# Ledger of designs, part 253: peptides against a protein of PDB entry 3V4L

Target 1, 386 residues: chain A of PDB entry 3V4L
Amino acid sequence: GQPLAKDKVALLIGNMSYWEHPKLKAPLVDVYELTNLLRQLDFKVVSLLDLTEYEMCNAVDEFLLLLDKGVYGLLYYAGHGYENFGNSFMVPVDAPNPYRSENCLCVQNILKLMQEKETGLNVFLLDMCRKRNDYDDTIPILDALKVTANIVFGYATCQGAEAFEIQHSGLANGIFMKFLKDRLLEDKKITVLLDEVAEDMGKCHLTKGRQALEIRSSLSEKRALTDPVQGAPCSAEALVRNLQWAKAHELPESMCLKFQCGVHIQLGFAAEFSNVMIIYTSIVHKPPEIIMCDAYVTDFPLDLDIDPKHANKGTPEETGSYLVSKDLPKHCLYTRLSSLQKLKEHLIFTVCLSYQYSGLEDTVEEKQEVNVGKPLIAKLDMHRGL

## One batch from the design tools (peptide; made by RFdiffusion4, then SolubleMPNN)

Design b2_p24_8_s4 (from b2_p24_8, 12 letters changed)
Fold by OpenDDE base, seed 5:
Structure b2_p24_8_s4 (fold): chain B 386 residues (1-386), chain A 24 residues (1-24)
Amino acid sequence: as target 1 above (386 residues)
Amino acid sequence: DEEEEKLKKLEEELVPMGSAPTVP
């Protein structure tokens, strides 16, 4: 019969805004496009940008809670990385220079934990360099992996080689994702799909002799990313998994705020990623005696590190939101919250209405506090240990 | 050749997704 997945779960991490390392750009587009493709494949996707070591550990722990017997697990990482002694290390955004294995996440440790869950398929897509880090002499003593015959690694590059992005004057994919995205929806065994991606990348003159896809697998069965999910979630574990995933993807409902002057504001919310939300405000009713009015959001929690200079923009693009701008309402003020994983408490902020009456030169202000609870990934309390 | 010049320009825009630690 056709192989069935008990469920399909993906964790996608894109690290770009490094503190002590060169900034990247491609992980933004790569995580977004891969999220949309994996959703079409009925994956439960958690998509996270710019994680610290602690935040990456917690994201992996929450991902492992969604894994169970016969579940398909996919981990994608785009960012800085290295390979020592056949072990792959993902570099967090807060990693020191030089970084070591103690500052990084070992992919083979994650694989061990996935094997303990008795998963149906384990896929790792690693869009990072595989060059040796000569500042890390640590030989990780990994426990012997179980013989599960369900493991696939797609490495963006060969052992000891570099992976590249193209830093054009716009949004571009990394080289690996550019070819992966064109085939990801094909109903093929995952190792055959990745082999075709390797052939397509091998035809690119830019990558020739610089970057080549490496496939490492022990996959004994014909399993594909297109494999259907087994039936309605009839198990208690499947219901818990669906509830955990739903909590990490629950947006605040749109609100209509009414001010004493008779102005009505619509407050709306959109997800760009599991840890990135756009807030937008629009004036939906204005009395005729009010000639001008604007609705600003302010007084955000300090743990979100929101610069007021980047808040309340006339376009989504001015906030750094280029990917979801087409799906947002027009003629709003936009604010991008890019670090929802840092939120310890409820998201409380102020909506400030500034307005002017006809024939009065003085600007009047009215303020209303808004509590939207814990949006998206902030419901998982990724900081409960600090 | 316009293709070879375009390829050279793309090669200058390649950024490695892994820093060798640049010790200053």
Scores: peptide ipSAE 0.314, ipTM 0.800, DockQ to the pose 0.758
Fold by OpenDDE base, seed 4:
Order: sequence, then C-alpha cells, then structure tokens
Structure b2_p24_8_s4 (fold): chain B 386 residues (1-386), chain A 24 residues (1-24)
Amino acid sequence: as target 1 above (386 residues)
Amino acid sequence: DEEEEKLKKLEEELVPMGSAPTVP
C-alpha cells in the first residue's frame, strides 16, 4: 500500500538579522514560500525568523514534542552555518564572532532526539554553508545513531563548500529554495525529488563550480512528502500534538473598538510567521462632525523590541512585511511584531485615536488598552528558562 | 550577450550563507 504518515510536522527556521555576522535576506522568502508549500502537503508548520541560541533550543524542544511514532518530521534551516567532522551546526542570530559549537545547534543531536521519538521519516533541509570553522576545536562526542533507515539530508551545498543567496534589490529566494520550490509538491520518493532538484541546480550557470546539492540518505521505504496523513487522530498523543500545534497558530480575534467620540475601529491580526504578526487598524465608522481621525497602536511590551519608527505605517511594506501584503485589508495602519517568541506575558498595548472636529484646530486624543493574550508562538512560553 | 551581463551581475550579488569568522 502507499505509505501513511501518522502525522506530518515541520519546523522552519530562517536566521537573517545576525548581531556579529553579515545579514542575510533570502531566509525571509524561503521560510515563507516553504511554509505555504508544506501546508498544501498537510504539514503542521512552525515557521520562525531570527532566533537566538536559547530560542532555537526551545523551538527544537517544542518541535520534538510534536513528534511521535510514525510522524514525519521535517527540519528546514536557512542561515549561517558550518560543518566540523561531519556535524552540521546552525548559527543563531546572537552567536559571537567567532562562533563555536557551544554557541550553535548541532543537527545530528536533533536527529538523535528525533530517532528516540520513533518517527516515520526524518527530513533535514539545510540551506547553510558547510565550510569548516577553524575557530571551533571542539570535537562533539555524538552517541551512535540508531539504524532507523528513515533519514534524508538535503544539503544546499557540498561538504566544505558554501551555500549562496542572491542579494538582488527585490525579494528573491536562496539558490537551494529557488529549485526546491518548483518540485516540492511532486508525488515522488523524497530522495528522488531531491535528486531532480540537484539536476536542476546543476543546470544553472550561476551555481556551476560554486554550489551543488548533496543528498545523504538512509531511506529503505518509498516515502514522499505527499504521503497522506493516517485518518482522524484517535490517540491521546495525537490529540496533544494537534492541540500544541493549534495553540502555536491561534491568532487573536478581530476586535471592534468603540470610542467616546463615536468613532469605531476594527483591530485585526495576521500571521506572517509563527513568531511574526501584523496588527492592522481601520476606521469603520466616523461621525460626520469628525473631519480627520487616525488609530495608532502604542505602549507595547518592552520585550518585543518594537521600533516606533516602523509602527503605524500606511502600507505593510513600510513595516518590512512584503510577503502577506496581498492578503491584508487595504487602507489600514500596519504594525509588524517580529519577535513574538520574546513575549513573556500577555500582549497588552494601547490603541490611540487621534481626531479633529470640524471647525476646531485642536487635535483630541482618546486611548483604549487592549489585551489579546498570548498570540501564536508566544503561547508556548519559549522563554520559561530565562 | 545580455544574458551573460545579467549572469555576471547576479554573480556580484552572491552572498555566502556562512561567514568565515573574520578575525578582526
């Protein structure tokens, strides 16, 4: 029969905004496009941008809680990385310069933990460099991996080589994702799909002699990303997994705020990523006596590190949100919250209505505090250890 | 060739997804 997945879970991490390293751009588009493709494949997707070491560890721990016997696990990483002694290291955004293994996440350690979950398939898609880090003298003593015959690594580049992005003036994919996205929905064994992606990348003149896809696999069964999920979750573990994923993807309900002046505001929420939310405000009712009015959001928790210069923009693009702008309501003010993982408490903020009456020069202000609870990934309390 | 110039321009825009630690 066709292989069945008990469930399908993906963790996608895109690190771009490094503190001590060159900034990247492609991981934004790559994580977003891959999220949309994996959702079409019935994956439960957690998508995270710009994680610290601690936040990456917690994201992996939460991902491992979603894994169980016969579940398909996919880890995608786009960012800085290195490979020492056949161990792949993902570099967090807070990694020092030079970084070492103690500052980074070892992919083979994650694989060990996935093998303890008795997963049906383990897929790693690693869009990072595989050069040796000569500043890391640590030889990780990895315990012997189990022989599970359900492992696939897709490396964006060969051992000892670089992976590249194209920093064009527009939004563009990294080289690996550019070819992967065109085939990801194909009903093929995952190793055959990746081999076809390797052939497509090998035809590109830009990558010749610079970057080539490497496939490392021990996959004894014909497993595909298209494999159907086994029917309704009947186990307690499957219910817990579905609840944990649903909790991490619950948006705040859209609110209608009413001010004393008779202005009504619609407050709405959209997810760009599991840790990135857009707040938008729109005037839905204005008394005729009010000639001008704007609804600003302010007084955010300090943990979110929101620059007021990028808040309350007339377009999503002015906030740095280029991907979801087509799906957002028009004629709003937009604010992008890019660090929801940092939220320790409920998201409380102020909606400030600034307005002017006909024939009065003075601007009037009314404020209303809004509590939306813990949105998206903030419900997982990823910071409980800080 | 316009394709060769376009390819050359894309080559100049290649950024490695892994910093070799530049020792200051």
Scores: peptide ipSAE 0.310, ipTM 0.798, DockQ to the pose 0.784
Fold by OpenDDE base, seed 3:
Structure b2_p24_8_s4 (fold): chain B 386 residues (1-386), chain A 24 residues (1-24)
Amino acid sequence: as target 1 above (386 residues)
Amino acid sequence: DEEEEKLKKLEEELVPMGSAPTVP
């Protein structure tokens, strides 16, 4: 029979906004496009941008809680990285310069933990450099991996080589994702799919002699990303997994706020990523005596680092939200919350209505506090322990 | 050739998705 997945879970991490290292651009588009493709493949996708070491550790721990016997696990990483002694290290955004193994996540340690979950398939897609870090002399003492015959690594580049992005149009894929996305939906064994991606990348004149896909696999079965999920979640573990994923993807409900002046505002929420949310406000009713009114969001928790200069924009693009702008309602004010993982408490903020009456020169303000609980990834308490 | 100039321009826009740590 066709192989069945008990479930399918993906963690996608895109690190771009490094503190002590060159900034990247491709991980934004790569994580977004891969999220949409994996959702079409019935994956439960957690998508995270710009994680610290601590946030990356917690994201991996929460991902491992979604894994169980016969579950397909996929980890994608786009960002800075290195390879020492055949171990792949993902570099967090807060990593010092020079970074060391103590500041980074070892992919082989994650694989060990995935093997303890008795997963049906383990896929790693690593869009990072594989150069040796000569500033890290640490020889990792890793326990021997189990022989599970269900492991696939797709490396964007060869050992000791670099992976590249193309910065031409502001929004571009990394070279690996550019070729991967065109084949990802094909009903093929994952190693065959990646081999075809390697052939397509090998035809690219830009990558010739600079970057080539490497496939490392022990996969003995015909497992595909297209393999259907086993039907209704009948196990207690499947219910727990579905609840845990649902927590990480629950948006706040849209709210209708009524002000004393008789203005009604719709407050809405959209997910760009599991840690990135767009808030939008729209005037849905205005009394005729009010000539002008605007609804601003303000007083965000300090942990979110919201600059008021980037809040309440007339377009999603002015917030830096170029990917989801087509799915957002028009004629709103938009605010992008890009660091929901940092939220320790409930998301409480103020909606400020500024308005003017016909024949009065003075602007009037009314304020309402809004508590939307913990949106998206903030429900997982990725800061428990600091 | 216009294609070679276009390729050369795209080569100048290749950014490595990884930096060797630069010692300050």
Scores: peptide ipSAE 0.312, ipTM 0.794, DockQ to the pose 0.826
Fold by OpenDDE base, seed 2:
Structure b2_p24_8_s4 (fold): chain B 386 residues (1-386), chain A 24 residues (1-24)
Amino acid sequence: as target 1 above (386 residues)
Amino acid sequence: DEEEEKLKKLEEELVPMGSAPTVP
């Protein structure tokens, strides 16, 4: 019979905004496009941008809580990385220069923990360089992995080589994701699908002799990303997993604010990623006596590090939101919250209405405080260890 | 010639997804 997944869970991490290292661009598009494809494949996807070491550790721990016997686990990483002694290291955005293994996440450690969950399939898609870091002399003594015959690594490049993005003036994929996205929905054994992606990438003149996809697999069964989720009555564990994932993807409900002047504002929320939310405001009713009227959001929690210069933009693109802008309402003011993982408390902020009456030169302000609770990933308390 | 020049320009736009740590 066709293999069945007990469930399907993916963690996608895209690191771009490095503090001490060159900034990347492709991980934004790559994580977004892969999220949409994996959702079409009935994956529960957690998508995270620009994580510190501590935030990456917590994201992996929360991902491991979603894993159980017969669950398909997929980890995707796009960002800086290296490989020492056959161990793959993902570099957090706060990693020092030079970085070492103590500042980075070892993928083989994550694999060990996934094998303890008795997962049905473990897929790692690593869109990072595999060059040796000569500044890290640490030989990781890893315990022997279990023989589970369910592991697949798709490396964007071969051992000791670089993975590349194309930094055009616009949004572009990394080279690996450019070819992966065209085949990801195919009903094929995951190793066969990745082999076809390797053949497609191998035809690209840009990457010829620079980057080649490497597949490392112990997968003994014909498992595909298209394998249906087992529709049996949710075990208590499947219910817990569904609730944990749903909790991490709960948006605030859109609300209508009414001001004393008779102006009505619609406040809305959209998810770009599990840790990135767009707030938008629109004036839905204005008395005819009011000639000018603007609705700003302000007084955000300090943990979010919101620069007021980047808030309340006339377009989503001016906030740095290029991907979801087509799905957003038009004629709003937009604010992008890019670090929801840092939120320790409820998201409380002020909506400030500035308006002018016909025949009065003075602007009037009215303010309302809004509490939307913990949106998206902020519900997982990824700071429990600080 | 034009395809080879376009390829060369695209090669100059390739950024590696991994910094070798630059020692200061």
Scores: peptide ipSAE 0.304, ipTM 0.790, DockQ to the pose 0.784

## One batch from the design tools (peptide; made by RFdiffusion4, then SolubleMPNN)

Design b2_p25_1_s1 (from b2_p25_1, 17 letters changed)
Fold by OpenDDE base, seed 2:
Structure b2_p25_1_s1 (fold): chain B 386 residues (1-386), chain A 25 residues (1-25)
Amino acid sequence: as target 1 above (386 residues)
Amino acid sequence: EVVEVTLYIQSMSTENKEPEKYTFE
């Protein structure tokens, strides 16, 4: 019969804003596009940008909680990386220069933990370099992996080679995602799909002799990313998984704020990623005696490290939000919260209305505090270990 | 059409290699 997934879960990590290393750009677009494609494939997707070592560990732990017997697990990583002795290391944004294995996440350790969950399929898509790190002589003593015939690795590059992003006149995909996205929705065995992606990359003059896709698989069954999810959640574990994922993707409801002057503000929320949210404010009603009014958001929790200079922009793009800008309402003020994983408390902030009456030179201000609870990934409490 | 692309390496820059600009025809 056609293989069935009990569920499908994906963790996508894109690291770009490195502290001690060259900044990347492709992971932003790659994680976003892959998220949208995997959602069309009925994956529960957690998408995270710019994680520290601690935050990456917690994201993996939360991902492993979503895995169970017969669940399809997909891990995608885009960022800096290296490979020593056939072990792949993902580099967090706070990694020192030089980084070592102690500062990085070993993919084969994650695979071991996924095998303990008796998953139906384990897919790793690693968009990182596989060059040896000469500053790390650590031979990881990995525990013996179980012999499971359900593992697929798609490496963006060959062993000992580099992976590249192409920067051209704006936002672009990494080389791997550029070809992967065109085939990802095809109803094919995942190893066949990746082989076709490898052929497409091999025809590209940019990649020829620089980067080639490597596929490593033990997959004995005809499993595809298109495989249907089994119907109604039959287990308590499946229900818990669905609730955990839904909780991590719940946006705050839009609010209508009424000020004493008679101005009404719409406060709205949009998810760019599981840890990135856009807040937008718009004037819905203005009394005719008020000639000008603006609604600013301020007084955010210190854990979010929000620079007020980057808040309350006239366009989403001025906040660094280039991907969701078309889906946002126009003529708002926009604020991008890019580090929701750092939020320990409820998201409480102030909406400040600045306005001017006709015939008065002085600006008047009114303020309202807003509590939206824990938005998106902040509901998972990724800080439970500190 | 000559496309200038900048390749960024997704690894620790061991050498101060400036991003290599490639022109493709």
Scores: peptide ipSAE 0.188, ipTM 0.736, DockQ to the pose 0.332; fails the geometry check
Fold by OpenDDE base, seed 1:
Structure b2_p25_1_s1 (fold): chain B 386 residues (1-386), chain A 25 residues (1-25)
Amino acid sequence: as target 1 above (386 residues)
Amino acid sequence: EVVEVTLYIQSMSTENKEPEKYTFE
């Protein structure tokens, strides 16, 4: 019969805004597009941008809590990386220059922990370099992997080679994701699908002699990303997993704020990623005696590191939100919160209304404090270990 | 149409290698 997944869970990490290393651009688009495709495949997807070492460890721990017997686990990473002695290392955004294994996450350690969960399938998609880091002479002592015959690695490049992003006049995919996205929805064994992606990449003149996909697999069964999820969650563990995932993806409800002057503001929320939210404000009612009014958001929690110069923009694109801008209401002021994983408390902020009456030169201000609880990934309390 | 693309390496900055510009038709 067709194999069934008990559930399907994916963690996608895109690191681009490095502190001590060259900034990347492709991980933004790649994580977003892959998230949308995996959601169409009935994956529970956590999508995270720009994680520190500590935040990456916590994201992996939370991902491992969603894994259980017969669950399909997929880890995607796009960012800086290296490979020493057959061990793949993902580089956090706060990694020093030079980075070492002690500053990075070892993929084979994550695989070991996934094997302890008795998963039905383990897929790693690693969009990073596999060049040796000559600044790290550490030989990691890894415990022997179990023979589970359910492991697939898709490496964006060959052993000892570099992976590349292509920057043109706009946002573009990395080379790997450019070809992967066109085939990801195909009902094929995952190793066959990746082999076809490798052939497509090999036909591209830009990649010839620069980058080639490598597949490593022990997968003995015909498992596909299209494999259906086994019906209603019958176990208490499956119910808890579904509730935890749902909590991590719950947006605040839209609010209608009423000011004393008679102005009404709509406050809305949109998710770009599991750790990235857009707040937007719009004036839905204005008394005729008020000639001008603007509603801006301010006084965010310090943990979010919100620069006021990048808040309250007239377009989503001016906030750095290029992907969800088409789905947002028009004629708002927009603010992008890009680090929701850092939020330790409730998201409390101020909505300030600045307005002018006809025949008065002075502007008047009214303020309302808003508490929206813990949005999206902030509900997982990823900081409980510090 | 000649398209110029810039390739960025997804690894630690080795020495000041300027991003490779690749031009293709």
Scores: peptide ipSAE 0.186, ipTM 0.736, DockQ to the pose 0.341
Fold by OpenDDE base, seed 3:
Structure b2_p25_1_s1 (fold): chain B 386 residues (1-386), chain A 25 residues (1-25)
Amino acid sequence: as target 1 above (386 residues)
Amino acid sequence: EVVEVTLYIQSMSTENKEPEKYTFE
């Protein structure tokens, strides 16, 4: 019969804003586009940008809670990385310079944990360098992997080689994602799909002699990312998994705020990633005697590190939100919350209405506090150990 | 149209190498 997935779960991590290393840009676009494609393939997708070591460990732990017998697990990583002794290390944004294995996540350790879940398929897509780190002399003692015949690695580059991103006109994919996205929806065995991506990359003049896709697999069955999910979640475990994923993707409801002056504001929320949310405000009603009126958001929790200079922008793009701007209402003020994983408490903030009456030179302010609970990934409480 | 792109390396840069600029048609 056709292979069935019990469920399909993906963790996508894009690290760009390194503290001690060169900043990247492609992971933003790559994680976003891959998220949209995997959703079309009925994956439950957790998408995270700019994670610390601790946050990456917690994201992997939460991903492993979504895995069970016969579930398809996909891990994508875009960022800095290295390979020592055939072990792949993902570099967190807070990694020191130089970084070592003790500061990084070993992909083969994650694979071991996925095999303990008796997963139906394990896919790793690693958009990072595979160059040796000469500052890390650690020989990893890895436990022997089980022979599960269900493992696929897609490496963006060859062993000992570098992976590259191309920056053009502000938004561009990494080289790997540029070719992967064109094939990802094809109903083919995942190793055949990746082989076609490798052929497409091999035709690119930019990658020739610099970067080539490597496929490492033990996949004995004809499994595809298009494989249908087994019907209604009948098991208690499947229900728990669905509820856990749904919690991590629940947006606050849109609110209508009414001020004493008679101004009405619509407050809305949009997800860019599982840890990135856009807040937008719009004036939906204004008395005719009010000539000027703006609604600002302020007084965010300190854990979010919101710079007021980057809040309340006239366009989503001015916040750094280039990807979801088409889905947002126009003529709002926009604020981007990019670190929702750091939120320990409820998201409480102030909406400040600044307005002017006809014939008065002075601006008047009214304020309302808003509590929207824990949005998106903040519901998983990834910081419970700190 | 000649497109200038900047290649960034997804690894620790030990050398302060400026990102390589490529022009392609």
Scores: peptide ipSAE 0.177, ipTM 0.725, DockQ to the pose 0.348
Fold by OpenDDE base, seed 5:
Structure b2_p25_1_s1 (fold): chain B 386 residues (1-386), chain A 25 residues (1-25)
Amino acid sequence: as target 1 above (386 residues)
Amino acid sequence: EVVEVTLYIQSMSTENKEPEKYTFE
């Protein structure tokens, strides 16, 4: 019969905005495109950009809470990384230069914890370097892995090699994602799918002799990412998992704000990632006696570290949002909240209406406070351990 | 169409290496 997944859960991490290391660009596009593909495959996807060590640990812990017996778990990482003694290390954005194993997340430790959940399939897609870090002499004493015969690693590069991103005139995929995305929806055993991706990547002249896909697997069963989820959630655990995922992806409802001057503003919200939200404002009604009016958002929680110079832009692209701009309404002011994982309290902010009456030289301001609760990933309280 | 791309290494080893530029048709 067709294999069934009890459920399908994916954690995607893209680190780009390193503090002490060269900035990357491909993880933005790669995490976004992979999120959309895995959602078409009925995965519950958490997508996170630019995580610190502490935030990465908490994201992994929350991911592990979604795993259970027979669940398919997929971890994707794009960013800086290294491999020492067959252990893969993902580098957080706050990692020092040079980084060591104590500053990084070991993928094999995550695999151990996934095996304790008795998962149906464990897939790791690692878009990072596998070169040795000579500044890290630590030999991690890893506990022996269980023989579960359900593990697949797709490494963007071979052992001891570097992984590359291709920057073109715009946003481009990393080399691995460029080929993976064309095949990811195919109803094939995951190891066969990745082997075909390896053949396609092997035809790329840019990577020839520099980067090659490596597949490591112990997968004894014919399992695919296309495998259907077992029907209606019959268990209490399945209901909890569905509620937890839904909670992490709930946007605030769009609001119509009414000001005393008779101006009406539409306030809207869009998710770019699980930790990245765009706020947009538009004037939906203006009295004829008001000649000019603009609606600004301000007074954000300090935990979000929002620079006012990057808020209230005339285009999504001026906020650094290039991927969802086509799906946003036009003629708004846009603000990108890129660090929702840092939010400890409710998202409270001010909408400031600046306007001018016909025949008056002075601008008038009206302000309204808005509380939208905890949006998206902020509902998981990833910072509860501090 | 001649496309110029820049390869960036996904590791700390990029600090001392200029990004490699490639031109392809």
Scores: peptide ipSAE 0.183, ipTM 0.732, DockQ to the pose 0.366

